# Peptides against a protein of PDB entry 7SFY, part 1

All scores and structures are predictions.

Target 1, 41 residues: chain A of PDB entry 7SFY
Amino acid sequence: ELFNLESRVEIEKSLTQMEDVLKALQMKLWEAESKLSFATC
Structure headers, positions and changes below count from the first letter of each chain, unless a header shows other numbers.
Peptide ipSAE is a variant of ipSAE made for these designs: the mean of its two directions, with the distance scale d0 fixed at 1.0 Angstrom where the peptide's residues are scored. Compare it only between designs on the same protein; published cut-offs may not carry over.
A fold fails the geometry check if it doesn't show the stated peptide or something in it is severely misdrawn.

## One batch from the design tools (peptide; made by RFdiffusion4, then SolubleMPNN)

Design b1_p8_1_s1 (from b1_p8_1, 4 letters changed)
Fold by OpenDDE base, seed 3:
Structure b1_p8_1_s1 (fold): chain B 41 residues (1-41), chain C 41 residues (1-41), chain A 8 residues (1-8)
Amino acid sequence: as target 1 above (41 residues)
Amino acid sequence: as target 1 above (41 residues)
Amino acid sequence: DRIRKLKA
């Protein structure tokens, strides 16, 4: 497998995408946990 | 910046760590969402 | 550590 500039750019793109997914999951988690405190009978 | 084997190994280690964080967040999200359905008065 | 900051 090649380990050149194109490979590096592709890996860094993947890292950025994973960071975006992490942020989305953190927001979803906050929302779910917030709903627990607002849940009423 | 160098783009060699050491750099690749370090990046792949970071990717693995991010996957672990993603799994942890997914589990926490599942737990939070599950608690919403089990919450009682 | 970027990952630690993201998890925090």
Scores: peptide ipSAE 0.138, ipTM 0.525, DockQ to the pose 0.077
Fold by OpenDDE base, seed 1:
Structure b1_p8_1_s1 (fold): chain B 41 residues (1-41), chain C 41 residues (1-41), chain A 8 residues (1-8)
Amino acid sequence: as target 1 above (41 residues)
Amino acid sequence: as target 1 above (41 residues)
Amino acid sequence: DRIRKLKA
């Protein structure tokens, strides 16, 4: 196994991208749930 | 656009999976950096 | 899936 500056940069970049996606998904979930309506018969 | 229980479950599942990966990457980064050694001439 | 690969 080899860890160098390039590998560190790659991991940090991936972490940032995943955090951005997580935030986006959390926002979408909140927005969708806030608009959720329930129906009956 | 249609949001229902299945879509909510899917988003929550994805969020959980991404969080797990984030934690794993953070651990790997810390472990690698803690073992990082610097060389000179 | 990239996410799954990153966790591995």
Scores: peptide ipSAE 0.145, ipTM 0.580, DockQ to the pose 0.049
Fold by OpenDDE base, seed 4:
Structure b1_p8_1_s1 (fold): chain B 41 residues (1-41), chain C 41 residues (1-41), chain A 8 residues (1-8)
Amino acid sequence: as target 1 above (41 residues)
Amino acid sequence: as target 1 above (41 residues)
Amino acid sequence: DRIRKLKA
């Protein structure tokens, strides 16, 4: 395998993308929580 | 679909798990960088 | 950078 600048940049980009997805999911979770009904039935 | 406390907890757990994976990947990236040879050949 | 900071 080869690890160089291009590989590093690509991996960092992928990690950043995953973080963006996580943030989006956190926002979705917050939205769901904001609408949550605490009724048990 | 049903969103309640159990669902919220599970989603938060999953998000935390993904963040843990991201951190692990970042550590792996750093390790690779630390060993990186800048030789082009 | 932010990645390196994880081990810094």
Scores: peptide ipSAE 0.117, ipTM 0.566, DockQ to the pose 0.135
Fold by OpenDDE base, seed 2:
Structure b1_p8_1_s1 (fold): chain B 41 residues (1-41), chain C 41 residues (1-41), chain A 8 residues (1-8)
Amino acid sequence: as target 1 above (41 residues)
Amino acid sequence: as target 1 above (41 residues)
Amino acid sequence: DRIRKLKA
């Protein structure tokens, strides 16, 4: 195993990207739930 | 676009899974940083 | 909120 500054930066970058995706999904979920109809009529 | 209870459940499930991955990556990052050598000698 | 918690 070899870990250096470049490796750390890449991991942190990936974490940040995943957080961004999570935020986007949370927003999409909210938008979808806002439009959710509990009835079919 | 169609959103129903099943869709919501699937999205929430995916969000939870991504959060678990983030936690795992954060732990791995900590472990790696703990072993990081700032010098090559 | 959940993300903020993870960042902490």
Scores: peptide ipSAE 0.142, ipTM 0.579, DockQ to the pose 0.148

Design b1_p8_1_s4 (from b1_p8_1, 4 letters changed)
Fold by OpenDDE base, seed 2:
Structure b1_p8_1_s4 (fold): chain B 41 residues (1-41), chain C 41 residues (1-41), chain A 8 residues (1-8)
Amino acid sequence: as target 1 above (41 residues)
Amino acid sequence: as target 1 above (41 residues)
Amino acid sequence: SRIQQLKA
């Protein structure tokens, strides 16, 4: 199997993108939870 | 916008899945780098 | 690591 500098750079870039998505989703989850209303009468 | 317990559970499950993928990719990157050969004559 | 910070 081949692995070179270009491959490493591409994979690391993909990992960074996934981290950014995770952070965004975590923030969205917090925002959603902060707006959650519990059952009331 | 709506947000309920089912939505929260689903989002948290998705976040966990993404974290698992990130860990797997990081391990694969390490393995690939450990096998990387540099230019030689 | 950055990932560990995200998980925490």
Scores: peptide ipSAE 0.097, ipTM 0.567, DockQ to the pose 0.117
Fold by OpenDDE base, seed 4:
Structure b1_p8_1_s4 (fold): chain B 41 residues (1-41), chain C 41 residues (1-41), chain A 8 residues (1-8)
Amino acid sequence: as target 1 above (41 residues)
Amino acid sequence: as target 1 above (41 residues)
Amino acid sequence: SRIQQLKA
């Protein structure tokens, strides 16, 4: 295994991208659920 | 926009998968940095 | 993907 500055930066960049997507998906889920209408009898 | 049980489950599954990858990458980064040897003069 | 490559 190799580790250098470039690989560290690339990993951190990927982590940031994934965190941004996670937050976006969580927000979408929250908004979708907040708008959910339940069946009523 | 539509929201149903299947779509909620699919989104939550995707979130879980991404969280697992995030944790794995963070662990790899930590281990790589812990093994990093610095240049000495 | 690049992310999967990093994980591997």
Scores: peptide ipSAE 0.098, ipTM 0.569, DockQ to the pose 0.054
Fold by OpenDDE base, seed 5:
Structure b1_p8_1_s4 (fold): chain B 41 residues (1-41), chain C 41 residues (1-41), chain A 8 residues (1-8)
Amino acid sequence: as target 1 above (41 residues)
Amino acid sequence: as target 1 above (41 residues)
Amino acid sequence: SRIQQLKA
């Protein structure tokens, strides 16, 4: 199994992409929670 | 569009799962880098 | 947060 600079860079890019998705989802979650209504009427 | 406790919990669980994957990948990356050989022979 | 730590 080879591991070289190109492979490392690709892995790091993938990690960054996942982090970006996480941040986006956290923001959406916050927005959703902020708008959540407990009204039952 | 409904947003309730169940939906929030599901989203949070998904986020946690993604975090776990990220941690695992970071660990694997570190291991790979630690074992990387610069030998050209 | 854990995510913030992962971003490092």
Scores: peptide ipSAE 0.100, ipTM 0.562, DockQ to the pose 0.121
Fold by OpenDDE base, seed 1:
Structure b1_p8_1_s4 (fold): chain B 41 residues (1-41), chain C 41 residues (1-41), chain A 8 residues (1-8)
Amino acid sequence: as target 1 above (41 residues)
Amino acid sequence: as target 1 above (41 residues)
Amino acid sequence: SRIQQLKA
């Protein structure tokens, strides 16, 4: 099994991209839930 | 814009899946780097 | 999915 700088960079780049998506999804979830209201009838 | 339980569940499911992948990638990176050695000539 | 592929 080979490991070099290129493979490390590729993995780190993928991690960064996924973290960005996670942040975006978490923000969307928070915003959506913060807008959620319930009836009090 | 509509938000309901289904949409919340879908977002949370996506977040969970991405977190699992992040963990796996981080572990792979750690393992790869821990196996990395340098010559001392 | 792409996510599942990355996990594998």
Scores: peptide ipSAE 0.096, ipTM 0.574, DockQ to the pose 0.045

Design b1_p8_2_s1 (from b1_p8_2 with P1M)
Fold by OpenDDE base, seed 4:
Structure b1_p8_2_s1 (fold): chain B 41 residues (1-41), chain C 41 residues (1-41), chain A 8 residues (1-8)
Amino acid sequence: as target 1 above (41 residues)
Amino acid sequence: as target 1 above (41 residues)
Amino acid sequence: MPPLPPPP
């Protein structure tokens, strides 16, 4: 495969998208853990 | 969906995996751009 | 990781 400007733009788009998803998942994990309640037996 | 310890572990695994892929893609992008040569017309 | 080169 040959690298060109179009390839660069597409990779950067994918990277940005992955970063956004990663941040969203990190926030969801934090929220889920903050809502965790332990049962008392 | 209920959050439990198993869910936490699975989400953390996925996050780590995504981070590793993200780093790999960033490295590949850098390598690709460093190898870019412009044609002279 | 070094910074990316500027676009052409």
Scores: peptide ipSAE 0.050, ipTM 0.597, DockQ to the pose 0.055
Fold by OpenDDE base, seed 2:
Structure b1_p8_2_s1 (fold): chain B 41 residues (1-41), chain C 41 residues (1-41), chain A 8 residues (1-8)
Amino acid sequence: as target 1 above (41 residues)
Amino acid sequence: as target 1 above (41 residues)
Amino acid sequence: MPPLPPPP
């Protein structure tokens, strides 16, 4: 495989996108767990 | 949308998968940046 | 060495 500036930029972009989605999923998980907590009370 | 135990499990699974891929991409980024460092020296 | 991006 070829490692250059272009590939670095692409990987950094992918990392940023994954971080954003990860944060969104964490928020959804929090909401889900909150609802489950209410359901089990 | 429906939040229940099933959806929580699915989100947690997705989070774990994303964390694994994120780690892999960070490793690849390190390798790419290392090679770029050598190229710019 | 260039720094890695911060963890999520």
Scores: peptide ipSAE 0.127, ipTM 0.636, DockQ to the pose 0.149
Fold by OpenDDE base, seed 3:
Structure b1_p8_2_s1 (fold): chain B 41 residues (1-41), chain C 41 residues (1-41), chain A 8 residues (1-8)
Amino acid sequence: as target 1 above (41 residues)
Amino acid sequence: as target 1 above (41 residues)
Amino acid sequence: MPPLPPPP
């Protein structure tokens, strides 16, 4: 089984993509919490 | 637009899931790099 | 391992 530079680069790209999604979700959560609206009856 | 506890819990679950995948990929990358094999001719 | 998320 070989691990080479091309494999590493592809894995790092996947990691970066997931990190970007995480950051986006964290930002959306923070924004939603900061602009929090409560239901009123 | 409402943000409530249920919405927050669901978002946090999604974040946790993504973090788990990230950690798994990071571990696999580390293991692959530590067990690195090079092609030889 | 949990499933990978969909692309952004």
Scores: peptide ipSAE 0.096, ipTM 0.618, DockQ to the pose 0.054
Fold by OpenDDE base, seed 1:
Order: structure tokens, then sequence, then C-alpha cells
Structure b1_p8_2_s1 (fold): chain B 41 residues (1-41), chain C 41 residues (1-41), chain A 8 residues (1-8)
């Protein structure tokens, strides 16, 4: 089958979704890191 | 369980993997788009 | 600590 505009749009939507998930994970990691505590003597 | 450096490293590895996949998909899309042909009269 | 990877 030919690659067409519909296929392109679908792929771009998937890419956008992945980017959004990635951003969410980065935010979660940042929050976790901000709370990271070290053992104190 | 406490969030620790090992957990952070693991999350960052996962993020990196996602980024790599994303880049690969973007490249594939670019290649497909470059070959996109339009119906001619 | 190492920095976070940049966004794609």
Amino acid sequence: as target 1 above (41 residues)
Amino acid sequence: as target 1 above (41 residues)
Amino acid sequence: MPPLPPPP
C-alpha cells in the first residue's frame, strides 16, 4: 500500500503521544530526585 | 522502598531508550515523507 | 549527579 497523508498523520500522532509520555516520566523523575535523601551520620 | 541512585539510573536508562526509539521513528517518517508522491493529472 | 537527558 502507498504511504499517504492519513498514514503520515497517524504516525505523527503516535510520535506526539510518545513525546508526551516521555515528558511525564521526566517530570516524575525530577520530583523523585528532588526528594532524594542521603543517609546522615 | 526509598528512591535511590540505582532507581534514578534505571529510570534514566528507560528514558534514553524511549528517546532513541522516538528518533528512529522520526527518521522513518522523514524517509516516508520524502517519498510521498501525489496523484498527477 | 548526572543531568537528566534533554527532551527529544
Scores: peptide ipSAE 0.109, ipTM 0.607, DockQ to the pose 0.146

Design b1_p8_2_s2 (from b1_p8_2, 3 letters changed)
Fold by OpenDDE base, seed 4:
Structure b1_p8_2_s2 (fold): chain B 41 residues (1-41), chain C 41 residues (1-41), chain A 8 residues (1-8)
Amino acid sequence: as target 1 above (41 residues)
Amino acid sequence: as target 1 above (41 residues)
Amino acid sequence: MPPIAPPP
């Protein structure tokens, strides 16, 4: 496979995008957990 | 949307999976960059 | 060593 500066930049952009999605999902998880109601006795 | 313990566990598993893929891609990027040859003069 | 993307 050919790897050059263009490919490196594209991969780094994809990694950054995945990191952003990961953080967004962590926030959504936190929000959802904060709203979770436990079984009432 | 309904959120419960089952859904939380599934989301956390997905987050862990994404983190693992992210790390694997970082390693592949490092390997590819180490093999990159620059234009010769 | 070439730089890599920052950790998540």
Scores: peptide ipSAE 0.098, ipTM 0.598, DockQ to the pose 0.149
Fold by OpenDDE base, seed 2:
Structure b1_p8_2_s2 (fold): chain B 41 residues (1-41), chain C 41 residues (1-41), chain A 8 residues (1-8)
Amino acid sequence: as target 1 above (41 residues)
Amino acid sequence: as target 1 above (41 residues)
Amino acid sequence: MPPIAPPP
């Protein structure tokens, strides 16, 4: 493992990407849950 | 796109996995930043 | 201490 500026930049980039995907998945989950609620209520 | 119980379960599973990886990466980032601080201070 | 990435 290398612990330097390059590593930090790469990890920060990965974290940002994961945050974006997480938000997208959360929105997708909301849509799914909304449809489930519509179907069951 | 399918919006049903199966989809919800799969999305929730993905979210949980991403949260775990995110935590791991944050810890890795902390280690990297700690080493950078040591090297630059 | 350096800042860590914000939570998702």
Scores: peptide ipSAE 0.102, ipTM 0.623, DockQ to the pose 0.149
Fold by OpenDDE base, seed 3:
Structure b1_p8_2_s2 (fold): chain B 41 residues (1-41), chain C 41 residues (1-41), chain A 8 residues (1-8)
Amino acid sequence: as target 1 above (41 residues)
Amino acid sequence: as target 1 above (41 residues)
Amino acid sequence: MPPIAPPP
């Protein structure tokens, strides 16, 4: 493995992209839970 | 989209998997920063 | 290790 400035920048970009996807999934999960609770009430 | 118990379980599995990858990337980033600081000292 | 990126 090569740990240098370029590799750090690439990892940070990947982290940012994954965080955006995670936030989208968390929102979908919240919507799913909301609908499930409504249906079970 | 279908928001039911099955879809919630699938999203939670995907979230867990992504969190594991994120933790691995954070560790690699820490190692990169540590090596860079050592090289610049 | 110190936190490098914010937690998801």
Scores: peptide ipSAE 0.094, ipTM 0.620, DockQ to the pose 0.167
Fold by OpenDDE base, seed 1:
Structure b1_p8_2_s2 (fold): chain B 41 residues (1-41), chain C 41 residues (1-41), chain A 8 residues (1-8)
Amino acid sequence: as target 1 above (41 residues)
Amino acid sequence: as target 1 above (41 residues)
Amino acid sequence: MPPIAPPP
């Protein structure tokens, strides 16, 4: 397999992008759970 | 906003799915980096 | 505090 530096850089870029999306989703989850807890308390 | 348990479950499911993909990508990155290090050593 | 999804 022809793996090179460009391939590594592309994978790392994709990982970083996904991590950012994950953080955003975790924030949305937190807000949602807070609202749910408030409504049920 | 109508947030409910179903919305939370859906977000958590999406987060888990993305985490699995991230782990797979990290493994691919590790393999690639190992090959590159071998070729440059 | 409500539970939060685990870190990736």
Scores: peptide ipSAE 0.092, ipTM 0.614, DockQ to the pose 0.149; fails the geometry check

Design b1_p8_2_s3 (from b1_p8_2 with P1M P5A)
Fold by OpenDDE base, seed 5:
Structure b1_p8_2_s3 (fold): chain B 41 residues (1-41), chain C 41 residues (1-41), chain A 8 residues (1-8)
Amino acid sequence: as target 1 above (41 residues)
Amino acid sequence: as target 1 above (41 residues)
Amino acid sequence: MPPLAPPP
């Protein structure tokens, strides 16, 4: 299948979704770091 | 296993790798768009 | 359709 408008839109949606997941993971990392004990570092 | 410094570092590395992949995909999308024919839109 | 802007 040649690249077309429909393919472009779907790829853009996928990229946006991946960005949202990345941001969520970064927030989870931040929260985990906040709970990190000195003894576990 | 409790969250520790090693786990944090590994998660950060994974996040960075995902960001790099996202950027690469965005560039591929750009290149594909540049080659998109009017007839395929 | 016009192409998207290049990524930053």
Scores: peptide ipSAE 0.064, ipTM 0.576, DockQ to the pose 0.058
Fold by OpenDDE base, seed 1:
Structure b1_p8_2_s3 (fold): chain B 41 residues (1-41), chain C 41 residues (1-41), chain A 8 residues (1-8)
Amino acid sequence: as target 1 above (41 residues)
Amino acid sequence: as target 1 above (41 residues)
Amino acid sequence: MPPLAPPP
């Protein structure tokens, strides 16, 4: 494929979306780990 | 919801998957930027 | 929560 400006913009949008999902998942993981630590302490 | 070990494992799997996608997208972005720089230089 | 993207 011929990568161009439109392709870059689309990829950057996708990257931003993925970063937002990752942050949300990391928060959920932290909550899960906190509850497990509490239950095992 | 009650977070437990199963929930943590599932979230960690999702995080790993998202990280792999991010890496792939970053590589594609780099390729796009490289081509644009070449065309404008 | 944002939607999950498919794997590469």
Scores: peptide ipSAE 0.084, ipTM 0.620, DockQ to the pose 0.058
Fold by OpenDDE base, seed 4:
Structure b1_p8_2_s3 (fold): chain B 41 residues (1-41), chain C 41 residues (1-41), chain A 8 residues (1-8)
Amino acid sequence: as target 1 above (41 residues)
Amino acid sequence: as target 1 above (41 residues)
Amino acid sequence: MPPLAPPP
């Protein structure tokens, strides 16, 4: 495949989407950890 | 779903994988841009 | 990683 403007725009769009998902997952992980409680006797 | 150690480990693994893909795509984008040449008359 | 090229 030859690189062109269309390819660049598509890759950048994909990168942005992946970054957004990463941020969301990181936040959810933090939230889950914050809510974690361990059983006690 | 209840959060537990297994859930955390799985999420962290997924995050790491996504980060690796992001880095790879960013590098490939840069490489592609570096190789880009425009037609001249 | 070097910076990306600016948009056109």
Scores: peptide ipSAE 0.042, ipTM 0.571, DockQ to the pose 0.059
Fold by OpenDDE base, seed 3:
Structure b1_p8_2_s3 (fold): chain B 41 residues (1-41), chain C 41 residues (1-41), chain A 8 residues (1-8)
Amino acid sequence: as target 1 above (41 residues)
Amino acid sequence: as target 1 above (41 residues)
Amino acid sequence: MPPLAPPP
């Protein structure tokens, strides 16, 4: 089994992409919670 | 615009899934780096 | 392993 520098770069790119998605979801959640309403009318 | 408790639950499920993917990738990266070889033979 | 998410 061989892991090289190129493979590490590709995994780190995927990690960065996942972190960007997480941050976007966290921001959307924060905004949604700030506007949260429990009214059923 | 209405955000309710059910919508928050669904977003939190997506966040949890993303965090699980991130943790799995981080573990794979750690294992790969521990076995890292720069040999070209 | 869970599936990777799409780009934002």
Scores: peptide ipSAE 0.082, ipTM 0.601, DockQ to the pose 0.060

Design b1_p8_3_s1 (from b1_p8_3, 4 letters changed)
Fold by OpenDDE base, seed 4:
Structure b1_p8_3_s1 (fold): chain B 41 residues (1-41), chain C 41 residues (1-41), chain A 8 residues (1-8)
Amino acid sequence: as target 1 above (41 residues)
Amino acid sequence: as target 1 above (41 residues)
Amino acid sequence: SLLERIKS
Protein backbone atom coordinates (compact mmCIF):
# COMPACT_ATOMS: atom_id res chain seq x y z
CA GLU B 1 0.00 0.00 0.00
CA LEU B 2 1.03 3.56 -0.73
CA PHE B 3 -0.17 6.53 1.28
CA ASN B 4 0.81 10.15 0.77
CA LEU B 5 -0.54 13.64 1.37
CA GLU B 6 -2.37 13.70 -1.96
CA SER B 7 -4.25 10.47 -1.28
CA ARG B 8 -5.10 11.60 2.26
CA VAL B 9 -6.59 14.82 0.95
CA GLU B 10 -8.61 12.94 -1.65
CA ILE B 11 -10.00 10.53 0.94
CA GLU B 12 -10.94 13.37 3.27
CA LYS B 13 -12.64 15.13 0.38
CA SER B 14 -14.69 12.03 -0.34
CA LEU B 15 -15.61 11.70 3.34
CA THR B 16 -16.81 15.29 3.40
CA GLN B 17 -18.92 14.73 0.29
CA MET B 18 -20.56 11.69 1.82
CA GLU B 19 -21.21 13.55 5.06
CA ASP B 20 -22.90 16.31 3.10
CA VAL B 21 -25.12 13.78 1.35
CA LEU B 22 -25.98 12.18 4.69
CA LYS B 23 -26.98 15.51 6.17
CA ALA B 24 -29.08 16.32 3.12
CA LEU B 25 -30.89 13.01 3.35
CA GLN B 26 -31.49 13.48 7.06
CA MET B 27 -32.96 16.90 6.39
CA LYS B 28 -35.21 15.49 3.68
CA LEU B 29 -36.36 12.78 6.04
CA TRP B 30 -37.15 15.31 8.74
CA GLU B 31 -39.11 17.49 6.33
CA ALA B 32 -41.01 14.54 4.92
CA GLU B 33 -41.97 13.41 8.41
CA SER B 34 -42.96 16.92 9.43
CA LYS B 35 -45.34 17.10 6.47
CA LEU B 36 -46.76 13.64 7.00
CA SER B 37 -50.51 13.59 7.44
CA PHE B 38 -51.84 10.88 9.70
CA ALA B 39 -55.03 9.01 9.05
CA THR B 40 -57.77 9.75 11.53
CA CYS B 41 -60.74 7.62 12.47
CA GLU C 1 -45.22 14.09 -2.22
CA LEU C 2 -46.11 10.80 -0.60
CA PHE C 3 -44.52 9.56 2.60
CA ASN C 4 -45.35 6.34 4.40
CA LEU C 5 -43.78 3.85 6.77
CA GLU C 6 -42.25 1.83 3.95
CA SER C 7 -40.48 4.81 2.42
CA ARG C 8 -39.26 5.96 5.84
CA VAL C 9 -37.75 2.57 6.53
CA GLU C 10 -36.04 2.52 3.14
CA ILE C 11 -34.54 5.97 3.66
CA GLU C 12 -33.29 5.04 7.12
CA LYS C 13 -31.77 1.88 5.68
CA SER C 14 -29.91 3.92 3.09
CA LEU C 15 -28.70 6.33 5.76
CA THR C 16 -27.38 3.46 7.83
CA GLN C 17 -25.55 2.03 4.81
CA MET C 18 -23.89 5.34 4.11
CA GLU C 19 -22.90 5.74 7.76
CA ASP C 20 -21.31 2.30 7.67
CA VAL C 21 -19.32 3.23 4.57
CA LEU C 22 -18.22 6.46 6.21
CA LYS C 23 -16.99 4.62 9.29
CA ALA C 24 -15.17 2.09 7.13
CA LEU C 25 -13.43 4.82 5.17
CA GLN C 26 -12.45 6.61 8.38
CA MET C 27 -10.99 3.39 9.72
CA LYS C 28 -9.06 2.81 6.51
CA LEU C 29 -7.73 6.35 6.67
CA TRP C 30 -6.62 5.88 10.26
CA GLU C 31 -4.88 2.61 9.46
CA ALA C 32 -3.21 4.05 6.39
CA GLU C 33 -1.90 6.98 8.40
CA SER C 34 -0.72 4.72 11.20
CA LYS C 35 1.30 2.68 8.71
CA LEU C 36 2.68 5.69 6.89
CA SER C 37 6.44 5.76 6.71
CA PHE C 38 7.99 9.20 6.66
CA ALA C 39 11.02 10.10 4.63
CA THR C 40 14.09 10.81 6.69
CA CYS C 41 17.10 12.86 5.78
CA SER A 1 -25.11 -2.65 -3.69
CA LEU A 2 -22.55 -0.05 -4.69
CA LEU A 3 -22.27 1.15 -1.09
CA GLU A 4 -21.63 -2.37 0.16
CA ARG A 5 -18.90 -2.82 -2.44
CA ILE A 6 -17.25 0.38 -1.31
CA LYS A 7 -17.45 -0.73 2.32
CA SER A 8 -15.77 -4.08 1.63
Scores: peptide ipSAE 0.087, ipTM 0.568, DockQ to the pose 0.054
Fold by OpenDDE base, seed 1:
Structure b1_p8_3_s1 (fold): chain B 41 residues (1-41), chain C 41 residues (1-41), chain A 8 residues (1-8)
Amino acid sequence: as target 1 above (41 residues)
Amino acid sequence: as target 1 above (41 residues)
Amino acid sequence: SLLERIKS
């Protein structure tokens, strides 16, 4: 199996993109939960 | 926009899956780099 | 899923 600079760069780029998506999803989850309210009867 | 327990669970599940993929990619990168050698001439 | 395929 061949490993070079190009493949390393590609993997790091993918990691960065996935981290960005993770952050976005975490923020959406936080926002959604912060808006969640409970009825008291 | 509606938010409920089901949607929260779905988001958390997706986050977990992405984190697992991130870990796997990081490990692959580390392994690849650790095997990388340089010629000395 | 795509994520599972990438993980494996």
Scores: peptide ipSAE 0.091, ipTM 0.571, DockQ to the pose 0.054
Fold by OpenDDE base, seed 3:
Structure b1_p8_3_s1 (fold): chain B 41 residues (1-41), chain C 41 residues (1-41), chain A 8 residues (1-8)
Amino acid sequence: as target 1 above (41 residues)
Amino acid sequence: as target 1 above (41 residues)
Amino acid sequence: SLLERIKS
């Protein structure tokens, strides 16, 4: 396929979108771990 | 929701999966840019 | 998109 401005913009948009989701998942993981507590006797 | 080992593993698997896709897209972008050439007279 | 739905 021929590389052009449209293709580059499309790929970069997808990358940004995935980065946003990655950040969201990382934040949720952090929150879950922050709330982690151990059961005691 | 209660955080447990299963939930953590699930989230981490999703993160790894998305990172793999990110890397693939970055590589394709790099390849496209590497093949970029300018038209001449 | 699926990604946008996951983000939100």
Scores: peptide ipSAE 0.099, ipTM 0.574, DockQ to the pose 0.054
Fold by OpenDDE base, seed 2:
Order: C-alpha cells, then structure tokens, then sequence
Structure b1_p8_3_s1 (fold): chain B 41 residues (1-41), chain C 41 residues (1-41), chain A 8 residues (1-8)
C-alpha cells in the first residue's frame, strides 16, 4: 500500500474536520439540554 | 423545537460513535505513518 | 464538504 505526504495531510485534515463536527454537536446537545423542560404537574 | 429524553439518548449515542470512528482513524493514521518510507537517493 | 454541512 502507498502512503505519502499528500495522503497524511489529507487524512489529518479530515480528522480535524471530524473533531470540529464533534465539538459542534456537543455544543448543540448542551444547548438543547439547557432548553429541555421536564414534566410537571 | 422539540427535545426529549429519546432525542438526547440518540444524540449521545451518535456522539459516542463518532468518537469511536475518530479514535480508529487516529490509530490508522499512526499505523500508516509508521510504515511510511521517505525519499532517499 | 459533507462534514461541514453536518457542522452547519
């Protein structure tokens, strides 16, 4: 199998993008939870 | 917008899956880099 | 990219 500098750069870029998405989703989850209202009588 | 316990559980499950993929890709990158041979004369 | 679309 072939691996070179271009491949490494591309994969690391993809990993960074996934981390950004993960952080964004975590923030969205926090925001959603902060707005969650619980059942009351 | 609506957010309930089911939504929270589903989102947290998805986040966990993304973290698993991220870890796997990081491991794959390390393995690939460990096998990388540099240009020589 | 697809990931950027998911992020937004």
Amino acid sequence: as target 1 above (41 residues)
Amino acid sequence: as target 1 above (41 residues)
Amino acid sequence: SLLERIKS
Scores: peptide ipSAE 0.101, ipTM 0.574, DockQ to the pose 0.057

Design b1_p8_3_s2 (from b1_p8_3, 6 letters changed)
Fold by OpenDDE base, seed 5:
Structure b1_p8_3_s2 (fold): chain B 41 residues (1-41), chain C 41 residues (1-41), chain A 8 residues (1-8)
Amino acid sequence: as target 1 above (41 residues)
Amino acid sequence: as target 1 above (41 residues)
Amino acid sequence: DKLSKIKS
């Protein structure tokens, strides 16, 4: 395969998408941890 | 759904996997750019 | 795509 501008843009777009998902998951983790329930008696 | 230790670990594992993929893609991008060919006459 | 589904 030959690298060109189109290929580079495609890769960079994919990277951006993954970063967005990472941020979303980190936010979800934060929220989940804040809502964590503890066993009680 | 109830958040627990298992759920947290699962999310964190997923985050790590995505980070690893990101790093790999960034490395590939770097390599590709370094090998970019230019049109010649 | 796959990533968009995960985000949503």
Scores: peptide ipSAE 0.162, ipTM 0.612, DockQ to the pose 0.055
Fold by OpenDDE base, seed 3:
Structure b1_p8_3_s2 (fold): chain B 41 residues (1-41), chain C 41 residues (1-41), chain A 8 residues (1-8)
Amino acid sequence: as target 1 above (41 residues)
Amino acid sequence: as target 1 above (41 residues)
Amino acid sequence: DKLSKIKS
């Protein structure tokens, strides 16, 4: 396999997309935990 | 929607998986760039 | 793509 600008750009695009998804999931997790309350009798 | 231990664990599992993929892609990118050489006449 | 679907 040959590494060139085209392949590099494609990999970096994929990395960016995964990073965006990770950030979204982290934000949703944070929001869920922030809204969590304890049950009381 | 109710946030509980089960849902939290599932989200965290997904985050871990995505992180692992990100790391793998970053490593492959680094390796590709490290092995890159210039063409010479 | 798959990642876009997950984010949405």
Scores: peptide ipSAE 0.162, ipTM 0.609, DockQ to the pose 0.052
Fold by OpenDDE base, seed 2:
Parts: sequence; structure tokens; C-alpha cells
Structure b1_p8_3_s2 (fold): chain B 41 residues (1-41), chain C 41 residues (1-41), chain A 8 residues (1-8)
Amino acid sequence: as target 1 above (41 residues)
Amino acid sequence: as target 1 above (41 residues)
Amino acid sequence: DKLSKIKS
């Protein structure tokens, strides 16, 4: 297997995208939980 | 849209999985870069 | 891409 500059750039791009999604999901979770009522009825 | 305990658990599970993948990819990137030779020829 | 769909 080879690893060159193009491979590194692609992997780093994917890592950045995953971090962005992770942050977005964490924000959505916080928003959802802030709207969650204790009473389920 | 509804948000309940099951939804929260599912989201948190997904977040954990994404973090695990992120860490794994970061480790693989480090390993690959450590093996990368400066000379491409 | 796939991740963009998840983020949206």
C-alpha cells in the first residue's frame, strides 16, 4: 500500500467532516434535551 | 417531532460510535504519516 | 456527500 500527499489530504478532509458532523449532532442533542419536558404525559 | 429517552439514548450511542471512528482514523493517519518517506521516488 | 446528508 502507498501513502502520499493526496491520501493524507483525503483522510484529513474526512476527519474534518466527521468532526463537523459530530459537533452538529451534539448541538442538536443539546437543543432536543433543552426542549424535553420532564413530564411525559 | 418527539424526543424521549429512547431517542436520546440512540443519539448518544451514535455520537459515541462516531467518536470511536474518529479516534481510530486519527491513529491510522498518524501511523501512515510515520511511515511516509519524504522522497517520493 | 454522505456526512453532509447526516448533518442536514
Scores: peptide ipSAE 0.159, ipTM 0.615, DockQ to the pose 0.055
Fold by OpenDDE base, seed 1:
Structure b1_p8_3_s2 (fold): chain B 41 residues (1-41), chain C 41 residues (1-41), chain A 8 residues (1-8)
Amino acid sequence: as target 1 above (41 residues)
Amino acid sequence: as target 1 above (41 residues)
Amino acid sequence: DKLSKIKS
């Protein structure tokens, strides 16, 4: 098998997409927890 | 809508899975580039 | 899922 510029670009595009989704999920988690309330006596 | 422990666990599971894939892709990219050779005069 | 397939 061969590795070339096209292969590298494709892998880096996938990494970028996954990082974007990861950031989105982290933001959603933060926002969800910021709304979480606990009962107090 | 409600946010509870189950929702948080599910989001964190997704984050963990994405981080694992991200690490795997980064390792593959590194290994691929480590095999890349360039022609010299 | 798709993520598990990518990791494997």
Scores: peptide ipSAE 0.142, ipTM 0.607, DockQ to the pose 0.052

